# Designs tried in a protein design run: peptides against a protein of PDB entry 5EG6. Part 13

Target 1, 151 residues: chain A of PDB entry 5EG6
Amino acid sequence: RLRSQTVSTRYLHVEGGNFHASSQQWGAFYIHLLDDDESEGEEFTVRDGYIHYGQTVKLVCSVTGMALPRLIIRKVDKQTALLDADDPVSQLHKCAFYLKDTERMYLCLSQERIIQFQATPCPKEQNKEMINDGASWTIISTDKAEYTFYE

## One batch from the design tools (peptide; made by RFdiffusion4, then SolubleMPNN)

Design b1_p10_1_s4 (from b1_p10_1, 5 letters changed)
Fold by OpenDDE base, seed 5:
Structure b1_p10_1_s4 (fold): chain B 151 residues (1-151), chain A 10 residues (1-10)
Amino acid sequence: as target 1 above (151 residues)
Amino acid sequence: MLKAKVLYPP
């Protein structure tokens, strides 16, 4: 299970005003659980509890303090994102990060850059969207540490 | 409550 805490995934950092990532290096992020009705903004309230698929989260870079927009964390089955999964997030499985309030846009690693990838509907399975491998993420919990970041 | 500037990926 995953809670609001420090996690690691493919290394993300801010360069030139954009997020960049390395598939071979790991970076640390704060993942924060938000209320479903939390609005987008620089200020946000963090909720307590275990994170479940389908919930809204914020990812904050542990180095720069910069954040991605509000995301919905979704369970991945093969190369599809599940729209209705609501069980606790498992660190044993890959996940996808849907950019909230977009047309099926997901965080995607491409050529060492973070981009938005538009998923396509599954014709036969309405509860799934097709994503590529770059939009599938692995996250692991890390011990909390002290970081210097922009507040 | 936390504060963080938001960056949008392309």
Scores: peptide ipSAE 0.397, ipTM 0.906, DockQ to the pose 0.852
Fold by OpenDDE base, seed 2:
Structure b1_p10_1_s4 (fold): chain B 151 residues (1-151), chain A 10 residues (1-10)
Amino acid sequence: as target 1 above (151 residues)
Amino acid sequence: MLKAKVLYPP
């Protein structure tokens, strides 16, 4: 049975030294490509190149400089994160941000909060993990001159 | 690097 609900768009934003989900304000974030072997830290080396699913990235607020932990950007298929997708990141596709070196923790929106959501293994498909809707994000480039997405 | 706005849902 389906329920009717009101769904509004929320944006990743930094306020008061914390990441949150805002209906009115959005943050501009640098998505830095990292090497797969890059260690966690405030200082990191940025790799040149086109971002592909499966690669390690850092999201950094362009205003505050606050950053999330290292993330693996993964392609989303319905309510699952794909573990083996490696094509170029596209604005046409939803993505999920796996917190690197965690037990299937993903960046998740829960009302006004940004939380970690633990995905569950997909019983029938080893290359997928089940996520909730809040863990499915859309990336919109604010500066297409700097980066183009695969379409 | 990519400068982007992250949003949910699309």
Scores: peptide ipSAE 0.074, ipTM 0.712, DockQ to the pose 0.079
Fold by OpenDDE base, seed 1:
Structure b1_p10_1_s4 (fold): chain B 151 residues (1-151), chain A 10 residues (1-10)
Amino acid sequence: as target 1 above (151 residues)
Amino acid sequence: MLKAKVLYPP
């Protein structure tokens, strides 16, 4: 189970006023759980507890202190983001970061740049959206004391 | 309460 803590993902850094990433390097971030009704802003209140899919989170770069906008963390199944998954976030599964209050926009790594990628609805599966590989992320906890492993 | 400047990806 993942709590608000320091985590690692593909290396992100700030260049030219935007986030960039390297697929070969890993960077450290704080992932913070927010209330579902938390407003966007530079100031935000962090909630305690385990992070579940479907919840709102903030990613803060441990190096620059910069943050991405509010994200909803979603479980990934192959090339799809699951809209109704609500189990605890696991390091065993890839995840996607939906930009809150957008039309299916997801955080995406493209050519070492961070962009927004618009997911495509799944006609036959209303609980899924199709994403590309760049929108699939892996989270590794760097604070083992704040993570409970499970199968 | 935490504070962080927000950057929006293109």
Scores: peptide ipSAE 0.403, ipTM 0.909, DockQ to the pose 0.877
Fold by OpenDDE base, seed 4:
Structure b1_p10_1_s4 (fold): chain B 151 residues (1-151), chain A 10 residues (1-10)
Amino acid sequence: as target 1 above (151 residues)
Amino acid sequence: MLKAKVLYPP
């Protein structure tokens, strides 16, 4: 039995005032490091330093300024999110974005939409949660000069 | 797979 479904490659993008998943267009986003006790809001204080797994971040579209809610970036191992990994984030590895203060909700791609996916606990592995492929992200570093926005 | 082009804050 096939127990996994492959998700088509898509990019996080902002269009028409909404986040969506595009196969043709990609957005450039700032990943801002926040304090663990930073409250949700449009205004926030950014911390200096390298981002580590387990830390709180804000994703902000470099063009529109639209932001997602506070996220905790987590390391991914196969189809599981690691809850206690704390090493520096590497763009060579898959990651997941837990929506902070939710019941195991992760930022997820579903066809053309960006949704929340509820992870399933691992009963025998308390430091892991099961996610789907749509909740596995690949980070590719870029600068603003490399980004082109289309209306 | 979901891909994100990201900028690290200066």
Scores: peptide ipSAE 0.060, ipTM 0.693, DockQ to the pose 0.044

Design b1_p10_2_s1 (from b1_p10_2, 4 letters changed)
Fold by OpenDDE base, seed 5:
Structure b1_p10_2_s1 (fold): chain B 151 residues (1-151), chain A 10 residues (1-10)
Amino acid sequence: as target 1 above (151 residues)
Amino acid sequence: MLKAKVVYPP
């Protein structure tokens, strides 16, 4: 399970006041759980508890303090983001970060850049959106865990 | 309450 805490993810880091990608380094971030009705802004309140898919989160760089916009963390099934999954976030599975209040825009790694990628609706499955592999992320807690996984 | 500058990816 994942809660508001320090986490690390591959590629994503901040340099020169912007978010960038690095194939050699992992970025460290605070992931914060927000209320669903929390507005976008430089100031925000953090909720306690375990993070579930479908909830709103903030990613804040542990070094610079810069943050991405509000995100909805979504469960990934192959190359699709699930819209209705609500179980606790698992560090053993990839996830996707939907930019809240956008037209299906997801946080995406493209070469050495961090961009927004627009998912396409899944024609046969209304509860899914099609994403690319670059929009699938692995989160690793920097806190002590009772298990070890390998990538 | 936390404060952080928001950066939008392109």
Scores: peptide ipSAE 0.512, ipTM 0.930, DockQ to the pose 0.933
Fold by OpenDDE base, seed 1:
Structure b1_p10_2_s1 (fold): chain B 151 residues (1-151), chain A 10 residues (1-10)
Amino acid sequence: as target 1 above (151 residues)
Amino acid sequence: MLKAKVVYPP
């Protein structure tokens, strides 16, 4: 189980006031759980508890304090983002970050840049969206005390 | 309450 805590994400890095990609560095971020009805802004209220897929989160750079907009963390199955998964976020699984209130836009690594990638709907599977590899992320907790492992 | 400057990816 993942709590609001410091995490590391490969490639995601902040430099020069912007989010960039680094093939050699891991970015350190706080992942904060928000209420589903929390509005976008520079100020936000953090919710306590374990983070589940489908919930709204904020990623804040631990170094610069800069944040991405509100994201919905979604479970990834192969090359698809699951829209209805609601189990606790696990470091054993890849995840995708949907930019909240967009048309299927996901946080994506593309050619050493951080961009928004528009997922494609799955006609036969309404609970899934097709994402590329760059939109699939791995989260590693840097706070062992705030994570429970699953076997 | 936390504060962080929001940056939007292109």
Scores: peptide ipSAE 0.519, ipTM 0.931, DockQ to the pose 0.938
Fold by OpenDDE base, seed 3:
Structure b1_p10_2_s1 (fold): chain B 151 residues (1-151), chain A 10 residues (1-10)
Amino acid sequence: as target 1 above (151 residues)
Amino acid sequence: MLKAKVVYPP
């Protein structure tokens, strides 16, 4: 299990059974690696290993136990999510969370709310999808050994 | 195996 904090201009946390963002509060999350064929549900099997871009993960609040649906963590290049990146996740790089089995929906911060944002295909680059700034996240791990640092 | 309640963002 990877204990991490997802950050933007505000910190992601759970309050009142919902995901919120606050400049004064933060949330600690477990990032669980799943198999690619793992089905959606309240029960899931955790896979061992370091997380790579393109893999399926579950974000679980360490306090409340509330979870987001299955996500594919993707590497971000400028304002685009990379569809084919598969290197180990680095906390030096921004990332995006694609909601698995959706039409390009990504986890997004909008004001104080967490919403889904639909990415737009890149006409000239099939391996990229255009996202907004709110869909770009930074993961801060409490255990730096879980991530490699590539500049 | 873990158990967690799932919340879907709007």
Scores: peptide ipSAE 0.525, ipTM 0.932, DockQ to the pose 0.944
Fold by OpenDDE base, seed 2:
Structure b1_p10_2_s1 (fold): chain B 151 residues (1-151), chain A 10 residues (1-10)
Amino acid sequence: as target 1 above (151 residues)
Amino acid sequence: MLKAKVVYPP
């Protein structure tokens, strides 16, 4: 499941054929790794292996089968998305989902809605883009054995 | 290969 960190904790879910956010209800999603050159479409080829930041992914609702467009998962540092991070995705880190082939559009929570938020470039830090808190997400695996961490 | 309906956020 995906959690957005804003004023309150919200979870990504699908309702009425659209993606929404809820503080109570959440859905399970498959995060599929795609090739960097994979085209957008309702049909796509999935790669095996651990997902790394900077890679292209598809988020698919396990219940409805609906998916978001191709996303590039990026590591978040404070209020910036890192453009060059490439280490394995970890539940220890916040992430952002850049909508591939857009002008710095990121998956964002606004109240109960899922929208696109345009990040602002960092003139002095070319490897970063400024995002808001609504565009910061935490991946929580439904498989407890997938990642090990200490609180 | 997988199939999924694509939903675009506003």
Scores: peptide ipSAE 0.539, ipTM 0.933, DockQ to the pose 0.957

Design b1_p10_2_s2 (from b1_p10_2, 5 letters changed)
Fold by OpenDDE base, seed 3:
Structure b1_p10_2_s2 (fold): chain B 151 residues (1-151), chain A 10 residues (1-10)
Amino acid sequence: as target 1 above (151 residues)
Amino acid sequence: MIKAKVVYPP
């Protein structure tokens, strides 16, 4: 289950062939790990392993089978996405989803809609891009795995 | 291999 940090009561789900955010409904998603050289398509090969920041992933709705395009999951520090973080993904930490092969476009919640938001380069820190609150997400899973949080 | 229809957010 995915939710934005901006709206705590809204959860990402698929309805009517589109991605929405709802306070009443939520969707379960598979986060599939891909190889960095995997091409975009309706068919893709899944890679085994624990997901790390910086890796390419596919978000697939468990119910409808609808998917977002290839994303790079990135660690969030305050209001910035980190470009060089490579530690294991933690559900206790905020993350951002960069749309692969775009000009700094990130998955973003705007009101009830899911859109692309263009991040701004950080002038003083080349390893960071500035994002808005709507582009900061929290992953909630039913896994009992222990996650280490580093500030 | 996984099959999934791709949706692009606006």
Scores: peptide ipSAE 0.513, ipTM 0.932, DockQ to the pose 0.921
Fold by OpenDDE base, seed 5:
Structure b1_p10_2_s2 (fold): chain B 151 residues (1-151), chain A 10 residues (1-10)
Amino acid sequence: as target 1 above (151 residues)
Amino acid sequence: MIKAKVVYPP
């Protein structure tokens, strides 16, 4: 399970005041659970508890203190993001980060860049959106966890 | 309370 804590993910890091990608390094971040009604801003309150899919989170660089916009963490099934999954986030599975209040924009790795990727609706499954592999992320807790996952 | 500058990816 995942809660507000320090985490690491491959590729994503901050350099020169911007988020960049590196194939050689993992970025360290604090993931913070927010209330669903928390507004965007440079100041925010953090909720306690385990993070579930569908909840709003903030990723803050542990080095620079810079943050991405509010994200909704979503469960990934193959190359689709699930819109209605609400179980606890598992480090054993990939996840997707939907940029909150956007038109299906997801955090995406493209070569050495971090970009927004627009998912497309899944015609036959309304509870899914089609994403690419670059929009699938693996999160590794840097704190003590009940299990460890390596890719 | 956490304070962090927001950076938007392109």
Scores: peptide ipSAE 0.553, ipTM 0.940, DockQ to the pose 0.919
Fold by OpenDDE base, seed 4:
Structure b1_p10_2_s2 (fold): chain B 151 residues (1-151), chain A 10 residues (1-10)
Amino acid sequence: as target 1 above (151 residues)
Amino acid sequence: MIKAKVVYPP
């Protein structure tokens, strides 16, 4: 389950062949790890291993089988996406999904729609891009896991 | 190999 960090909690959902966000409904998604060199297509090869920030992933709806384009999962710090973070993805941390091969386009929630939002460069920190709240997501796994939390 | 229809957000 994926939710966007907005004023009101929204969940990523697929209905009618489109991705949208709902406060009442949520979809279950597979997060597949891809090779960095994997091309875009309706067929793709999954890479084994733990997902780290900076890696390429595919989000596939478990119900409809529809997928978003290739995404690079990035760590979020406040309202910025980190470009150089490469530690393992944590469900306790916010993340952003950069649409691969775009000009700083991120998966974003706008009202109840899923759109692309263009991040702006951070002038003082070259390793960060400024995103809005709609582009910040939380991964909620159906599996039980143990985590260490730091503030 | 996994097959999934690609949907592009606007």
Scores: peptide ipSAE 0.551, ipTM 0.937, DockQ to the pose 0.921
Fold by OpenDDE base, seed 1:
Structure b1_p10_2_s2 (fold): chain B 151 residues (1-151), chain A 10 residues (1-10)
Amino acid sequence: as target 1 above (151 residues)
Amino acid sequence: MIKAKVVYPP
């Protein structure tokens, strides 16, 4: 189970005041759980508990203290983001970070840059959106005391 | 309360 804690994410890195991609480095971030009604800002209130898919989170660089805007963490199934998944986040599964209050924009790695990628709706599956591989992320907890494995 | 500068990816 994932909760508000320090995590590592491949490729995501902060350098020069911006988020960048590094093929050789893992970025260290603190993932914070927010209330669904928490507004965007440089100051925010953190909620305790295990993080579930569909919830709002903040990723804060542990080195620079810089943060991405509010994200909704979504479960990934192959090349699709699931819109209605609400189970606890599993570090065994890939996830996607939807930029909250956007039109299907997801955090994406593209050619060594961090960008927003617009997902495509799935006509036959209203609960899914098509994402590219760059929008699929793996989270690894760096706080072993707060990590629970799933089999 | 956490304070962090927000950076928007392009």
Scores: peptide ipSAE 0.536, ipTM 0.936, DockQ to the pose 0.924

Design b1_p10_2_s3 (from b1_p10_2, 5 letters changed)
Fold by OpenDDE base, seed 1:
Structure b1_p10_2_s3 (fold): chain B 151 residues (1-151), chain A 10 residues (1-10)
Amino acid sequence: as target 1 above (151 residues)
Amino acid sequence: MLKAKVVYPE
């Protein structure tokens, strides 16, 4: 599940065919690794491997099968997204989801809505972009498992 | 190959 850290904790959820933020409900999501050159579309090829910061990912709702556009997962340091971090993604660090091919647009929680927030360049650090709290997410692993077996 | 309907945030 994905949790945004604001004044009140909210969870990424899918309802009515749209993504929103809920205080009570949360959705389980697949985070799929894509090739850097993978194009946007309803069909996509998934790569094997552990996800690292800086890589392109797809967030897919495990229930509805709906997905966000291609994202680049970035490491967060306080109020900044790191542009050059490339270590493995962990639950120990906050992350941000940059909407690929946009002008610094990040997945952001605003009240109960999921919006795009435009980060601002960090004046003294070119490898960082300033984000708000709504654009900072925590990844929490779930115990939900799906099994496929053949008879 | 996976398929998922794309939803764009506001």
Scores: peptide ipSAE 0.532, ipTM 0.931, DockQ to the pose 0.939
Fold by OpenDDE base, seed 3:
Structure b1_p10_2_s3 (fold): chain B 151 residues (1-151), chain A 10 residues (1-10)
Amino acid sequence: as target 1 above (151 residues)
Amino acid sequence: MLKAKVVYPE
């Protein structure tokens, strides 16, 4: 017989004034599209349009209003982030969040913590950067502010 | 699996 497997999922969440990864709770985040030349700050101008890979975005917690630094959303192919993909963002694809104006730093999960992970350049393919599994995210559309899972 | 639930503002 086949062995039983337990699959765990972690969600981006804000608790106690900090971003973390929760197995029981998920937060809802507004994803705001910014201009490429928009400066970092608590106040920013949101532009209209459907979000495409390669564009600058702001993730803001719908409950607390806490925001991450400016991010560039990138398409993921297996264990690499694509630097030149520019098609519309799809829930069917994994994505990575590059921290804008850093040396290949990506939003990453480590245990229950949210950290920055430095991607490794691909010598053979200049349009790709190697990321770990913790830096690969799945986006799910929602209109709920918070949700708790009971196991 | 890593998930982020997001709202696309109107």
Scores: peptide ipSAE 0.240, ipTM 0.805, DockQ to the pose 0.045
Fold by OpenDDE base, seed 5:
Structure b1_p10_2_s3 (fold): chain B 151 residues (1-151), chain A 10 residues (1-10)
Amino acid sequence: as target 1 above (151 residues)
Amino acid sequence: MLKAKVVYPE
């Protein structure tokens, strides 16, 4: 389960083939680790191992099988995304999802919509980018999901 | 190998 803390708590959800944010419902997602050189596509190879910040991941809805584009999961410090953090992903820390191969675009919620938010560089800290609250996510592990994907 | 339809955020 992925949720973003903004004015009101919202959960990432898939309905009708589209991603949206709900205050009451949430979607269960698989976070798949990819190789750094994995290309974008509907078919991808999953790597074994613990997910670390800075690595490339795929978020796939456990119900619909819909996926977001390749993301780089980054650690969040207050309102900044850390570019060089590489420790294991923790449920105790907020994270941000950088859309790979974009100009600092991050997965963000605005009201009930899922959008891309462009982070602002930190002039004094080259290893950080400024994000808004909507681009800060919390990961909560859940067993409430059925595996319905083809392998 | 897994298969999933890609949906892009706005």
Scores: peptide ipSAE 0.517, ipTM 0.927, DockQ to the pose 0.918
Fold by OpenDDE base, seed 4:
Structure b1_p10_2_s3 (fold): chain B 151 residues (1-151), chain A 10 residues (1-10)
Amino acid sequence: as target 1 above (151 residues)
Amino acid sequence: MLKAKVVYPE
């Protein structure tokens, strides 16, 4: 399951063909590793191997089969997304999902809606971008090559 | 090869 680290805990969920957030409902998701040069599309090729921060992933709802656009999973330190972290993704660490090929847009929870939040550059630390709490997520899964989230 | 409908966040 994907949980946003907000004061009121919310979970990523798909209902009625849309992604939204629920305090009580959560969805099961697959996190698929993609090649860095994989293009956006409804069809995509999945790579084998463990997911590392900085890599491109696809979040797919196991129930509806709907997916978010290509994301780069990034490690979170406090309220900043790390741009240069490349260690293996751990469920013990918070993460952020950068929407690939955007201007610092991150997957974000706003009340009960899923939106894009534009991160602010960190002037003193070029390897970090400042995000809000809604853009910080926790992964609850096993450390397999393909990550699965459950409600 | 996998297939999934893409939904863009607001």
Scores: peptide ipSAE 0.510, ipTM 0.926, DockQ to the pose 0.950

Design b1_p10_3_s1 (from b1_p10_3, 7 letters changed)
Fold by OpenDDE base, seed 1:
Structure b1_p10_3_s1 (fold): chain B 151 residues (1-151), chain A 10 residues (1-10)
Amino acid sequence: as target 1 above (151 residues)
Amino acid sequence: MVPSWKAKVK
């Protein structure tokens, strides 16, 4: 007998100085485009331009200013992250956030926690990595195309 | 993509 689990919606949120996944609260974030050679740090230089898959970004909470480590935003196809996609990021399309300079670690939702999930190589497709559902994110809303800077 | 966004997981 298979056990059914209720599908729930969770939002990335910052509370108590930590990123978490909330069923009730959602956070507004800035996604800043960085240069590919930008180093990790609290201070960073925002690059001008439209964000494409494969580029380095910083996610910053609009309220607290807390930021995640440098991420590479990748396009998701079903349950795989595409390593070579470079088209403009599409709203309401699934994406994954690869933690830069890690061994296939992705930002992942696990219950109410935000963790790192290690993707596995796709056996037949070198340009894909297998991720779980928790590592697949959807950008559901965006503000105006005007860039705001956070330092 | 616009720099301000909301992320959701279903």
Scores: peptide ipSAE 0.201, ipTM 0.791, DockQ to the pose 0.043
Fold by OpenDDE base, seed 3:
Structure b1_p10_3_s1 (fold): chain B 151 residues (1-151), chain A 10 residues (1-10)
Amino acid sequence: as target 1 above (151 residues)
Amino acid sequence: MVPSWKAKVK
């Protein structure tokens, strides 16, 4: 006998003060553009402009306000993250979220957990890093939102 | 006020 399993799509979600991957519920997140030299912290200045690959962003839950550390959004080509892509982010392409100032750590989905996955460098292609499927994300819908930041 | 994205991610 052959055993098969059904795999369901999972969404980034916040529950109980933690980020997790849910098959039933999805979270809505603000993707804030930051300056490249913006420091880590709960308070940050949002930059004007359309988000491009290679730029620094903050993902903030629209309901709870919970945020991930600063991320660099990168373009994905098959099973690799591109280090030099700088075109505008598009829903037509998969993306990866590099944790800024780490050794190739990427935001990764593993079962119900959100973890960090260390990408493997590509010796023959210095502009690429190898990631797993869990580190490849899709932005399934976006809306422009006006955000007011108070210092 | 600055523009930002509100997104669903999977």
Scores: peptide ipSAE 0.355, ipTM 0.863, DockQ to the pose 0.045
Fold by OpenDDE base, seed 5:
Structure b1_p10_3_s1 (fold): chain B 151 residues (1-151), chain A 10 residues (1-10)
Amino acid sequence: as target 1 above (151 residues)
Amino acid sequence: MVPSWKAKVK
């Protein structure tokens, strides 16, 4: 027989100077768009524009100002991260946060901890990497943003 | 200018 698993929802949160996953509390994070050539550091320039998959972002806690390393936000298809998707980020779809300049390391929650999970290449699909459920995130915006296309 | 997202991530 297959073993059933009870899955609880957890949120990215900052407490005591550390990132963790909380079942009861959630943190509000600014997702800042960066230029692709922006260097790592506490000081960075926020780029204008709507965030698209494949772009470099900084997640900063709105309360403490604590930030994660530079991430590339990627679109998720089932249990795979898409490497070449470039459409606007949608709150209706799950996403993954690739740690920039790493060997397929993704931001992942495991119990109450935030860890890095190494994705596995897809042999038959070079534009995809296999991730686990803990590396699949959902973004719920607390601030409504409007985007307009110009010719 | 499009503001940065303020988001809950789960």
Scores: peptide ipSAE 0.214, ipTM 0.786, DockQ to the pose 0.049
Fold by OpenDDE base, seed 4:
Structure b1_p10_3_s1 (fold): chain B 151 residues (1-151), chain A 10 residues (1-10)
Amino acid sequence: as target 1 above (151 residues)
Amino acid sequence: MVPSWKAKVK
């Protein structure tokens, strides 16, 4: 499940074929790794391997089968999306979902709606884009996993 | 607005 950092109780959910944010319900999603050259479409080929920041992914609702456009998952540092991070995706880190082939558009929570938010270039750091809190997400797995925590 | 559609894994 995906949770926005704007409101901890807001979860990405699919209702009636539409993506929205719910305070009471959440959906389970498949995060599929794609090749960088995979074209957009209803059908896609999944790539094997661990997901790293900077890679192209598809978010598919496990119940409805509804999917968002191709996304590039990016690491978040404070309120910025990192453009050059390529380490493995971790549930301990915030992430942002860049809509592939757009002008800095990110998946964003606005109240109860899912919208595109245009990030602003960071003038001092070219490897970063400034996003709002609604564009920052956490990935919470329903499966048991082991993590190393930092103090 | 973000578009969405029914998807299938090949």
Scores: peptide ipSAE 0.356, ipTM 0.909, DockQ to the pose 0.908

